Peptides against a protein of PDB entry 6RGO. Designs and how they scored, part 100

Target 1, 392 residues: chain A of PDB entry 6RGO
Amino acid sequence: MALKLLGFNQDATCFSVISSNKGVTIYNCDPFGKCFELEKSTSNDEELDFLVEMLFSTSLIAVVDKTIGASKRKKLKIVNTKRKATICELTFPHEIMDVIMNRKIICVVLKSDQIFVYDISCMKLLRTIDVRGEKLKSTSKFRNSEAVGDIGVRVSLSTDNNSILCYSSYSKSDKENAPLNDIVVFDALKCIQINVLPAVHQSNIVCIACSPDGMLMATASEKGTIIRVFKTIDTENDEPILVNEFRRGSRPSRISEMKFNHDNTLLACVGESDTIHIFALPVTTTEADANEDDTLQQSSHSLSSSINGLQYISKGLANRFGKIIVSKIPTQSQQRHVAYIKIPENAKYRIGFPKDTTNTIHICGEDGNYLVYSIPRNEVGPCTLVKSNTFD

## One batch from the design tools (peptide; made by RFdiffusion4, then SolubleMPNN)

Design b1_p28_2_s4
Fold by OpenDDE base, seed 2:
Structure b1_p28_2_s4 (fold): chain B 392 residues (1-392), chain A 28 residues (1-28)
Amino acid sequence: as target 1 above (392 residues)
Amino acid sequence: SREEERKKLEEEAEELLEKLEKLKKEEE
């Protein structure tokens, strides 16, 4: 059957797929099995397309029927999966491009480059963010909407209750062709803009990941060669803090998804390449647990030598014109992956990090494979396959 | 425990769903 992957939920306990014959199926990861099925409403041989966002492993899902020709592409349904009932339906002025949620917030991204922020508890609209309207205040010329190809506003939301929303915005360049290369950090609960990261890439941002706690954000451009990790909230002298710059590869390749693990020690990326890359983040030693046990001094020596390159990040050349140029980390200090997974060429994969095992990654493919890998801790190398299941 | 955290999250989601179902009935 033709499968289309929707992705993992926030804690990688479930994943969603579109089956051409059945509609949407949600699988539980452990124990592995079908936990929900949404039947196809149409008898037509149309290629099914859906957005499905699940609130962790609960019975609450948001669903958008994106099937071509469907008038439903502007409708968000909140569904109780236990009752198989639509409990709320919202209609938007434009096609829905993305839906993200946590325990507090639902964000709906429209083709109009608008983000609608809702309180999930009552489906009350808290804010409409108009990413184009912000651009138009800076640039008088409307780009005709027709030439906006596959490059829209990208969003990511923290999975915690702090509800940190990161979204791509248009640079303030007077050029009619301003790229989506700025990032805005937004408190979705308070409806306040916290930070703006200008020109984080030279080209359009196509992938964003927020950390579960909302303290870190990863970005990738349409080139997909460099991944940048920033602090979301913290600034140094009102300048954005670049924490890491990772090199995925030398060849351009689109990144479709990135995710942090639950303790912010790992960042994974997947896309059009034959390889899932996993990068190590520097562990910020919080000073707090310095008190007790003296004993385990010895073995930490070996990996420390490679991290010394990070000191050069701070000399951002503030160019005279107040444009914070994110200082390019010298190509010599660009970190590589610490682990990888080989995947079939042309197979689309999704990734998820389970909360309980910070060195485990869940992956699923449009080839019908659900795979659990162990990530090596002390060596650079391939991940080890721990569990495999198939689905159709 | 993790099971208590999962159960609490399921209960929170059921309460959210019940609130949304009540609001829907008040709008109809």
Scores: peptide ipSAE 0.233, ipTM 0.818, DockQ to the pose 0.765
Fold by OpenDDE base, seed 3:
Structure b1_p28_2_s4 (fold): chain B 392 residues (1-392), chain A 28 residues (1-28)
Amino acid sequence: as target 1 above (392 residues)
Amino acid sequence: SREEERKKLEEEAEELLEKLEKLKKEEE
């Protein structure tokens, strides 16, 4: 049977899949088993496509039927899985491209490059973000969105109550073909833009991940060779917004998903390559007062990557030329993965980090495998398979 | 505990669902 993966929920306790014969199925990770099914409403042999966003392991899901020819591609349904009932339905002016949620907020991304931000408690619209609208004031040419293929606005939302929304935006270049290579950081609760990161890549951003606490964000471009990690908020201490640069590989390969673990110590990426890469983030040890006591030499190899090379060009010129946040970091400062998982080249995989086990990663494949891996702490190497299950 | 946090999340989601169901019935 053809399986299509929808992904893990926020805490990797569940994952969702599309089965060509059954429709949408949600699996629980532990104990492993089917917990919900949305039956296929149409007998047609049409390729099923859905968006499903689940609120953790709860009975609240958002569903979009994206099946070709379906008039439903513009409809968001809120479903109670216990009652098997649609409790809310919203219709949008354009096709829904993505849906993301936490306990407070639902964000709906449209093909029009609009983001609709809702209060989940009442489905009240808090904000419409028009990612094109900042450009439209200068150039009246509606580029037919048809010719811009798989390149749309990407979003990620913090899983906490802070509800930090990160999204890709168009650069201010006068070129009709401005890339989606800026990042906006948005407080979705307060409806305030808190930061703008200009030109974080040379090409369109195709993948974004926000940390669970919203303090960090990872980005990858169409090339997928470099992953950058940024602070979402400027700290007063003149600390660089760019905290990490990771090299996934030398060959271009699309990254489809990235995830932080729950303590911001690891970043995983998956995509079209035969390898899931896991990167270590430097733990910012807050200087807890050095009370003198015992010499437990936990060699935290502080990879003090001397990112000394980001000369802050002084405050004065920053107003006209958007802060070149991405100076060419010397290729020598690019960290490699600390761990990896080999996956079949032809199988799409999704990733998730469980909350309680920071050194464990959940993965699932369109090959029908659900796999749990242990991440090595003290060595660079392969992850160890701990548990495997199959689904159909 | 993890189970208490999960249970609290389920209760919060049920309350959200009930509020949304109530709003839907007030619009019909």
Scores: peptide ipSAE 0.302, ipTM 0.851, DockQ to the pose 0.786
Fold by OpenDDE base, seed 5:
Structure b1_p28_2_s4 (fold): chain B 392 residues (1-392), chain A 28 residues (1-28)
Amino acid sequence: as target 1 above (392 residues)
Amino acid sequence: SREEERKKLEEEAEELLEKLEKLKKEEE
């Protein structure tokens, strides 16, 4: 059977899949097993496509039927999985491209590059963000929506109640073909733009991850060779703070998903490559623990490769189009993975970090494998397989 | 505890679903 992975929930306690014969299935990770099934409404041999966003392991899910020919691609359904009932149905002017939620909000991304932000408690519209709106004023040419392939607005939302929304935006370049290489940071509860990170890559951003607390974001471009990690809120001299620059690989490869662990110490990435990469983030020592003088000279080879600060060459020409050129960190100073998992070539995998075990990663594949790995702490190397399950 | 947090989250989700069910019935 052809499986299509939808992904893990926010805390990696569940994952969802599309089975060509059954429709949507949600699996619980521990104990491993099916917890919900949504049957396909059509007997047709059409390739099933769905968006499913879970509210953690709860009975609340958001569902979009994206199946070709379905008049439902513009409909968001809120479903109670215990009752197997649609509680709310919203219809949008354009096809739904993505849905993301936390305990407070639902964000709906449309093919029109609009983001609709809802209060989940009452399904009231808080804000419509028009990502094209700034660009449409400059270029009357609608990119024919057909020729814009898989390049759309990308979003990520903090899993906490602060509800920090990160989204890709069009660069203010006068070029008709401005890339989606800016990031906007948005408080989704207050409906306020907090920050703008201009030109974080040279090409379109295809993957964004927000940390659970919303304090960090990771970005990857179409090249997928470099991952950048930024602070979301904090700025230094009105410039974005680059915390890390990671090298995934030398060969271009699309990154499909990135995730932070719950304590912001690890960043994982997965995509079209045979390898899941796990990167270590610097632990921000809060000033408080500096006082215990315990002189244990553990020769932690701090691979503190001094991230020589990304000099944003703000060439001080006050021209309205301040191209903040993200300086390329020299390839020698780019951090590599601290851990990795080998996966089958051409198998799509999804990743999730469980809340309670910061050195554990959950992965699932379209090959029908659900795998739990332990991440090495003190050495650079492969992750160790701890648990495996299969699903159909 | 983890179980108390899970239970609280499920209760919150049930309350959200009940609110949405009420809104749906008020619109019908």
Scores: peptide ipSAE 0.271, ipTM 0.829, DockQ to the pose 0.734
Fold by OpenDDE base, seed 4:
Formats: C-alpha cells, sequence, structure tokens
Structure b1_p28_2_s4 (fold): chain B 392 residues (1-392), chain A 28 residues (1-28)
C-alpha cells in the first residue's frame, strides 16, 4: 500500500500517516499502536493528501484535506479525536500549504505566501503576514505570481509558550525573481517582528527548524549541502549571530525536515538522501562556578572544538552585484555530522526527538517502519537501532 | 513527573476543546 508520512508531533510521542485505503492514521510511539483513525470519506482512487498537526499527545488535532479535486483544500478543521468531532472549521481564500501549532498558537500557511496566526484558545486571528505584500512594498516590480513552482514560504514554530515563529521571506533585491532567502523571526503572541536575517543562503530556503525554546533556528536551501544555525533573537552589532555551519554533503540533495532535540545539543536532518545526519551543537557552557572538590575522573571527552571563528555575517561583503553574501565560513570550519542513520534510497522518512531522552531519535518511513535509534555520545558513527515496529 | 506533565497537557487540551466548542455554539 502507498503510505505518505505526515510527521511526528512536537515531542515525538505520536506520528501521523496517510494510507491510500484507510485515510489518516495516528500512531502512538510507546506503547506502539494506533490511537486515532480518520476514515476516507470517498471511494475514489484519488491520491489522498492531508495535513495533520497534533497538539503533543492530546485529543486536539488540526486537519486539512488536500486531496486533488476536493473543495476542502482551503478548510482547516480542529478535531477532537476522543469525540471524533469537528469543533471548529476555518475557510481560507487560498489553498493551505502548511499548518503548525503549539499550546498557544496555530499558524496556517497559504499558497498565496500568507501566514495566518491564530490564538488557539479562541481561534481569533492575531495577524495575517503577507510575505508577497512585504516584497511588493520593498520591490517596485509586481511579480507575476504564476511562476511559483515548488517554492513556497517555509515556517517553523517554537514548541514552548514563547511562540517564536521563523519564516522565509523574499530578499529585498530589485530582481524580478528574488529568492526566498531571508528569514524573519516573529513573536507570534505579541505579533512583533523580532529579527530579520538577510540572505542566509544564495538560493531559496526550503527547510527551517526552530528550537523548542525558540532561541535557535536552522536553515537549509534548495542545494541542501550546508545547514546554518543562527540565534533567533540575539544580535551582535545589529548583525545576525551564526552559531554553526554544518556540511551535510557535497552533492545537492533536498532536505525535507530538520529537528532540534529538546536541550538544543543536537540537530537532525532528513530528505531525499540515503542518510539522516545528526549534528552536535556546541553546548554553551554556562560558566559553572568551578567549586573545588570532588575527584570523579569521568573522562567526558567534551569535543570542545574551540569554534573561535564566529564569523560575523558582515553586511560589508557586497559582491560586485550589491548582494549581501553571507560570508562563506571557511570550509575548514564547516562541521560534519557526529552521527548518522542509513535509510533506503527514495524512502521518505520523518524525524522526531522525544523530550525525555535527548540521545534518542524516532524515525518513521513510507516503507512502514517506525524505528528508535540511540545516538552515540563519544564517537562519530552510526546510530544504534534500539526498537523497531511496522505499520500499514 | 512526566506523567503529571502529560496529564496537565491533556487537561489543558480538553479545556481548550471545551472553550472552542462553547464558542462554536455561541456563533450558531
Amino acid sequence: as target 1 above (392 residues)
Amino acid sequence: SREEERKKLEEEAEELLEKLEKLKKEEE
């Protein structure tokens, strides 16, 4: 049967899949099993497409029926899974491309490059962000919207109550075809723009991950060769702080998903390649007061790679074409993965980090595998398979 | 505990769902 993965919830306690024959199924990870099913409403052999966003392991889900030919691609449903009832239905002017939520906020991304920000407690619209309209105000040239291929606005939301929203925006270039290579950091609760990271890649951003606390953001372009990690809020001399630059590979490959673990020590990425990559983030050692005494020789080989090279993304490296080039961090300072998982070629996988086990990753595949891996702490190498389950 | 945190999230989600169900009935 053709499976389509929707992904994990915020804490990787559940994942959602589309089965061509059954509709939407939500699985619990531990104990492994089906916890909710949304039956297919039509007997047609149409390729089912859905968005499902779950509020942690709760009975609150957001659902969009994206099935081709369905008039429902503009409708968001809030569903109580325990009651199997739609409790709220919103209709949008354009097709829904993405839905993300936390305990406070629902964000709805439209094909129009609009982001609708809602207070989840009352489903009141707090803000409409018009990413195209912002571009049109910055660039005198009306883009004919027709050439919008697979390039849409990307979003990520912090899972905490601070509700930091990161989204891709169009660069302020006079070019008719300005890439979606800026990032805006937005306080979704206060509806205030906090920061703008200009030209974080040379091409369109196709993947964004916000840390659970909203303090970090990872970005990847269409090339998927370099992942950049930035501070979201903090700036240095009014310039964005680049914390890390990771090299996934030398060959272009699309990254479909990235996730931080819950303590911001790991970043995982998955996509069209045969490999899930896991990168270590430098632990900002808070100066633990070195109080003197206790002798326990636990040889924690902290890979304190002294990344002294905080390269300022200086606005000053305008190339000959007036483009803000993110100063290429010297290839010598590009970190590799610390761990990896091999996956079947052409299998789509999703990733999630459980809250309670910072060195564990959950993955699921369109091949019907749910897998739990342990991440090595002290060596660069493969992750160890801890648990496996199958689903249909 | 983890179980207390899970239970608190479930209770919060149930309260959210009940609020949304009330608002829907007030709009009908």
Scores: peptide ipSAE 0.298, ipTM 0.850, DockQ to the pose 0.784

## One batch from the design tools (peptide)

Design b1_p29_1_s1 (made by RFdiffusion4, then SolubleMPNN)
Fold by OpenDDE base, seed 5:
Structure b1_p29_1_s1 (fold): chain B 392 residues (1-392), chain A 29 residues (1-29)
Amino acid sequence: as target 1 above (392 residues)
Amino acid sequence: DLEEERKKEIEEAEALLEKLEKLAAEKAA
């Protein structure tokens, strides 16, 4: 059967899949098993496409039927999975491209490059962000809507109640083909822009991950060779703070998903490559409890030797228009993965970090494998398979 | 701790669902 992965929920306790024969199925990770099934409404041999966003392991889901020919591609359904009932339906002017939620906020991304921000508690619209409208104020030429292929606005939302929304925006370039290479950081609750990170890549951003606490964000471009990690809120001399620059590989390969673990010590990435990469982030020791005593010279052969500290994004040649070009960190100072998982070539996988274990990663594949891996902390190497399950 | 947090999240989501169901009923009437 053809499976399509939708992904893990916020805490990796569940994942969702599309089965060509059944529709949407949600699996619980532990104990492993089906927890919900949404039956296919049509007998047609149409390729099923859905968006499913879960509210953690709860009975609340947001569903969009994206199946070709369906008028439903503009409809968001809020469903109670325990009752199998639609409790709310919202209709949008354009096709829904993405849906993301936490306990406070639902964000709906449209093909129009609009982000609709809702208070989940009442489904009240708090803000409409018009990423294209901001561009049109800077560039008089409408891009013909047809050539907006697979490159749309990307979003990520913090899983905490602070509800930090990171989204890709068009750079202030007079070029008709301005890339989606800026990041806006937005407080979704207060409906205020907090920060703007200009030109974080040379090409369109195709993947964004926000940390659970909203303090960090990771970005990848269409090239997928370099991942950049930034602070979301903090700035240094009114410039974005680049925390890390990771090298995934030398060959271009699309990154489809990135995730931080719950303590912001690890960043995982997956995509079109045969390898899931896991990177270590510098532990921001909060300076507080440096109690003096324990002289344990653990000769941790610290993989820390390549953690060059917080690099200022050096102002590349600020042209007269104040365009900050993120200076490429020299290739020698780019950190590599600390751990990896080999996956089948051309298999689509999704990743999630469980909340209970900071050194464990959940992965699932369109091959029908759900796998739990242990991440090595002290050595660069492969992750160890701890548990495996299959699904159809 | 984690079970109690999960229980609280489920209770909060159930209360949210009930509130949304009520609002949906009030809009359909």
Scores: peptide ipSAE 0.223, ipTM 0.818, DockQ to the pose 0.851
Fold by OpenDDE base, seed 1:
Formats: C-alpha cells, structure tokens, sequence
Structure b1_p29_1_s1 (fold): chain B 392 residues (1-392), chain A 29 residues (1-29)
C-alpha cells in the first residue's frame, strides 16, 4: 500500500501515517501497535493528504484534510481520539499549510503567509502574524501559484510551556522577490517579538527546528548543505549568537525535518538524501555547577578544541550598511555529523527523539519501517539498530 | 518520573478536551 508519513509527536511516543486504504493511522512506539485510526470519509481514488498534529501521547489531535479538491483544506478539526469525536472545527480564509502545537498553543500557518496563534485552552485567537506585512498586500500578484510551489513560511514551536515560536520572515530588501531568510523569535503566549535574526541564510529557509525548551533553533536553506544553530533569546552586543554551523553534505539536498533531542545535546536532520545526520551540540555547562568535581575533565578535552574557533566571529561583521550578514563560518570550522543512519534512496523518513533516553532516535519510513537506533556519543560512526517493527 | 509526567499530561489533556467540548456545546446552544 502507498504510505505517507505525517511524523512523530513531540516526544516520539507516537507517529502518524496516511494509508491510501484506511486514512490516518496513529501508531504507539512502545509497546508498538495501532492506537488510533481515522477512517477515509470518501471512496474517491484521490491521493489522500492530511496534516495531523498530536499533543504528545494524549487523545488530542489537530487534523486537516488536505486532499486535492476538498473544501476541507481550510478546516482545522480538533479531535478526541478516545471518543472518536470532533470537538471543534475552525475555518480559515486560506489553505492550511502547517499546524504545530504544545500544551498551551496551536499555531496554524496559511498559504497567505499568515500565522494564527491560538490559546488551546479555549481556542481563542491570541494573534494573527502577517509575515508579508501590509505593504505587500497592495501587490495583489499572488506569487504565481504553480511554479514557486513549496516556498512558504516555516515554523517551529518549543514543546515546553514557554511556547517560543520561531518562524521564517521576508528580509527587508527593496527587491520584489525578497527571500524568506530572516528568523523571528516570538513569545506565543505573551504575543511579543523577542528577537529577529536577519539573513541567516542566502536563500529561503525551508526547515526550522526549535529546541524543546525554546533556547536553541536550527535553520536550513533550500541548499540544505549548511545547518546553523542559534540561541533564540540571548544576544551578544545586540547581535544573534551563532552556536554551531554544521555541514550536512557537499551536494545540495533538501532537508525536510530537523529535531533536537530533549537535553539539547543532539540535532538530527532528514530529507531527500540517503542519510540521516546527527550532530553533537556543545554541552552548555550552566555556570552554576562549576564548583564541584574536577575529576571528569579528562574526556571532554577532545571536543573543546574545535569550539574555540567560533568565538572570534561575533565581533567583525558589523558591515557598514547595518545588515548583519551572518558571517560564513570558514568552511574549515564547519562541524560534520557525529553519527548517521543510512536509509533507502527515495524513501521518505521522519525522525523523533524519545524523552527516556538522550542517545536514542526513533525513525519511520514510507517503506513501512519503524526503527529505533542507538546513537554513539564517544565515536563518530553509524548508529546501531536496537529495535525494528513494520506497519501497513 | 516520566510515568508521572505522562499521567499528568494525559489528565491535563483530558481536562482540556472536556473544557473545549463544553465551550463547543455552549456555542451550539
């Protein structure tokens, strides 16, 4: 059967898939098995497309039927999976492109480059973010809808209650075709813009990941060769703090998903390539515990020597025209993956990090494989397969 | 405890769902 992956929930306890015959199926990861099925409402041979966002391992899901020709592409349903009931339905003026949620907030991204921010507790609209701004409303040139298909506003939301929303925005260029290469950091609860990271890539941002705690963000452009990791809130001399720059590969390849693990020590990425890459992040030693035990210093020395190169880059690139060009970290200081997983060519995979183990990654494929890998921390190499299951 | 966190998260989500169901019923009446 043709499977389409929707992805893992926030803690990788569940994943969702579209089956052409059944509609949406949600699987539990441990114990492995079906936990919910949403039956196909239509007998038509139309290619099924859905958005499904699950609130952790709970009975709350947000569902959008994106099937072509369906008037439902503008409708968000909140469903109780335990009762198999739609609790509420919201209708939007434009097609829904993405839905993201945590315990406090639902964000709905529209094809109009609008983000609707809701308080989940009452489904009250807190904010409409118009990423195009008012000046672009007069240029009623809809981006010619056909050719520029897949470039839209990207979003990521922290899984914590602080509800840090990162989204791609248009750079202030006088050019009609400004790229979506700025990042805005937004407090979704207070509805306040916290930070703006200008021109984090040269081309449109196609993938964003926020850390679970909202303190870090990862970004990738259409090229997918470089991943940048920034602090979300903190700034140094009113400039964005670049924590890491990772090289996924030398060849351009689209990144479809990135995720941090729960302790912000790992960043994984997946996309059109035959390889899932896992990068190690520097352990931010909170300054507080610097007083105790001297003994564990020996093993950490090997990774620290590569970090010293990053500190020098902040000062220099106040270029004369007030554009913070995120300095290209010299290609020599670009970190490679610490671990990898090989996947079949042309198989779409999704990734998730469980809370229970910081060195484990869950992956699932449109090939019907659910796989659990152990991530090596001390050595650069392949991940080890720990568990495997199949789904239909 | 992760089990206690999961239990609390389920209880919070069930209570949220009940509030949303009540609000939906109050809008339909």
Amino acid sequence: as target 1 above (392 residues)
Amino acid sequence: DLEEERKKEIEEAEALLEKLEKLAAEKAA
Scores: peptide ipSAE 0.240, ipTM 0.827, DockQ to the pose 0.851
Fold by OpenDDE base, seed 3:
Structure b1_p29_1_s1 (fold): chain B 392 residues (1-392), chain A 29 residues (1-29)
Amino acid sequence: as target 1 above (392 residues)
Amino acid sequence: DLEEERKKEIEEAEALLEKLEKLAAEKAA
């Protein structure tokens, strides 16, 4: 049977899959088992395609049927899984490409490069973000380039109530084919743009992850060789917005998903390669007042690789050339993974971090494997398999 | 702690779902 992975929910307590014979199935991770099923509405041998976004471990899901007919691809359904009932249906002018949510906000991404931001509590539209319209205001030529190929707007939303939305935007370059290589940071609750990170990669951004608290974001381009981690908010301190640069590999390979763990100490990535990579983030110790006494020498070898190479180009030149946030960091300062998982070649995997354990990762494959791994703390090496289950 | 948080999230989502069902019924009438 062909399985298609939809992914984990926000806290990795559940994951969703498409089975060609059954439709959409949601599995609980612990105890492992089916918790919900959406039956296939049609006996047609058509390849099933769905978007499913679940609100944590709750009975609230957002569903888009992308399989059957152009009309359904434009419909978002809010479903109560306990009642098996559609509560709300929204129809959009264009095909839905992505849906992301937290306890406050639903974001709907359209094929038109529009992001619709809703208050989940009443399904009221708060904002329409037109990523193409921002490009067209910067470029004098209306190119009706229908040939925006398989590279659409990417989004990520913080899982907390702060509801920090990160999305890819078109660079202001006068080139007819401006890449989706800018990042906008947006407060989805207040509907305010917080920051713009110009030219974070040389090519289109294909993967974005926001940290659970919305304080960090990770980006990867089409090359998938370098992952960059940024602060979402400009701190009052003269701290660099670019906090990390990680090297996944030397060969180009698409990254399909990235996730932070719940305490922002780890970043995992998965994609077309045979390897899930896990990177350690430097713990920004806020200098809370060290009252004297507890001499517990936790020898946390802070891999404080001093990123000495960020020459602050002085404030005066920044107005004409958008902040070159990405100075060419020498290849020597690129951190490697601290841990890895080997996965079958050509098997698509999804990743999730549980909230209860900072050093555990959940993974699931289109091969029907659900796997729980322990991440090593003190040594660079393979993760240890702790639990395995199968699904069909 | 975590189980109580999950319980609270479920209760909040059930209340949200009931509110959305009511709003949908009021628009269909």
Scores: peptide ipSAE 0.240, ipTM 0.828, DockQ to the pose 0.896
Fold by OpenDDE base, seed 2:
Order: sequence, then C-alpha cells, then structure tokens
Structure b1_p29_1_s1 (fold): chain B 392 residues (1-392), chain A 29 residues (1-29)
Amino acid sequence: as target 1 above (392 residues)
Amino acid sequence: DLEEERKKEIEEAEALLEKLEKLAAEKAA
C-alpha cells in the first residue's frame, strides 16, 4: 500500500500516516497500535494528501485536506478524535502549506507567505505575520505561481508554553529573488519579535527546528551539508549567538526534518539520504547550586577533548552592507555526528524524541516500519535497534 | 509523575475541546 508519513506528535507518543485505502491513521507508539482512523470520504483513486497536527497524545487534531482537486486546501478543521466530530472550521484566503501546534498556539502557514497565529483556547487570531510585506516594496513581480519551487516560509514552534516561533524570512536585498535565508524569532503569545538572525545560510532555508523549550534553533539550507544551531533569545553584543555548526555530509542532500531531544543534548536530522544523523550539543552546565555532600567519584572519562574546538567566533565579519555574516566555523572545527541510523534508500523517514528517555529515538518509514533506537552516549557509532513494529 | 502529567494534559485538552464546542454552538445559534 502507498503510505505517506505525516510525522510524530510533539512528545513522540503518536505518529500519523496517510494510507491510500483508509485515509488518515494515527498510531500510538507504546503500546503500539491504531488509536484513531479517519475514513476516506471519497471513492476516487486520487492521491490523498493531508496535513495533520496532533496535540500531544490528546483527542485534539488539526486537519487540512490537501488532496488534488479538493477545494479544501484552504480549510483547517479542528477535530475531536474521540467524538469523530469537527469542532471548528477555519477558511483561509490561500492554500495551507503547514500547521504547527502546542498547548497554547496554532500557527497556520499559507502559500502567500503569511503566518496566522491563533490562541487555541478560543481560536482567536492573535497575529497575521506577512513575511512578504517585510520585504521592502520591491516591485511585486509575483514569482510566477508556476515556479513549483518547494521553497516557501518554514516554521518551527517550541512545544512548551513559551510558544517561541522561529520562521524563515526574506533577506533585505534589492534583488528581485532575495533568498529565504533570514530567521525571525517570535514570541507567539505576546506577539513580539524577539530576534532576527540575518543570512544564516547562503541559500534558502528549507528546514528549521526549535528546541522544546524554545532556547535553541537549528537551520539547514537547500544544500543540507551544514546545520547551524543558534540561541533564539540570547544575543552577544546585539549579535546572534551561533552555538554549533554541524557537518551532515560533503554531498548535497535535502534535510526534511530536524528535532531536538527534550533536554537539548541531541539534534537529529533526516532527509533524502540513507542516514539519520544525531549530533551532540554542548551541555550548558547551568550552575545548579552544588550542595556539598555526596562524593561519588564516578570517573567521567574524557570525551572532553573533541568539544574544545568551539571557539565562539563572535567576530561577525561586517560586510560592506552592515549585514552580520554569521561567522562560519572553520571547516576543521565543524562537528560530525556522534550517532547514526542507516535507513533504506529512497524511503522517507520521520523522527521523534520521547520525553521519558533522552537516549532513545523513534523513527517511522513510508516502508511501514516503526523503529525504536537506543543512542550511544559514550562512543561514536551506530544506534542500536531496541524495538520494531510494522504498520499498513 | 509522567502518567499524572499525561493525565493532566488529556484533561486540559478535553476541557479545551469542550470550550471550543461551546463557542462553536454559540456562534451557530
């Protein structure tokens, strides 16, 4: 059967798939099994396409029917899965490209490069962000709508209640074809822009991940060779803080998804390559007050030697145009993965981090595999398969 | 407890859904 993956929910307790014969199915990860099915309403052999955003493991989902020929691509439905009932329907002026949610906020991304921010508790519109309107009014040669460039605004939302929204924006260049290579950090609750990271890549940003707490953001461009991690809120001398620069590979390959684990110690990425890469982030030792007592001398053997190369290259080369060029970490100091998973070639996979275990990753494939891997912490190497299930 | 947190999240989402259903009914009347 043709499966299309919609991905994991925020805590990786569930994942959503489109089955060509059944419609939308939601699986629970533990215990593994179907928890919801949305039956196909149409007898047509049309390729089903949906957006589904689930609120954790709850009965609340946001659904967009994107099926070809469907007039529904502009409609967001809020559904109670226990009642199989539509609670709310919103209609937008343009096609919905993405939907993201947490306990407080729903963000709806339109093909118009607009982001609609809603308070979930009442479905009140808090803000419309016009990512095109922030361009200087350069003559709106609409990119001919026929540029089927999968290059649109990308968004990520923190899973916590702080509701930090990261989105790609157009660089302030007088060029008709300014790339989507700026990032805006936005407080979705207060509706305030917190930070702007200019020119974080040389080409369009195609993937963004926000950390669960909203304190970190990862970005990848169309090349997918370098992943950059930034602080979202904190700045140094009013400049963006680059925390990490990771090298996924030497060959260009699109990254489709990135995720942080719940303690911000790992970043995973997946895409068109045969490999899921997992990177270690520097543990910010919060100076928790070391209350004195328990002397347990566990000999932390020195994985320390490879991390010392992250010189904070705070030296923004101010180019002649006053744009902060994010200082590229020298290629020699670019960190590699600490762990990896091999996946079938041409299989699309999605990733999720469970809340309960910082060293476990959930993955699912359009091949019908749901897999749980253990991540090595003390060595660089392959992840170990712990559990496998199949779905149809 | 993670089970208590998950239970609370479900209860909060159910209360949210009930509130949204009520608001939808009030708009349809």
Scores: peptide ipSAE 0.215, ipTM 0.814, DockQ to the pose 0.861

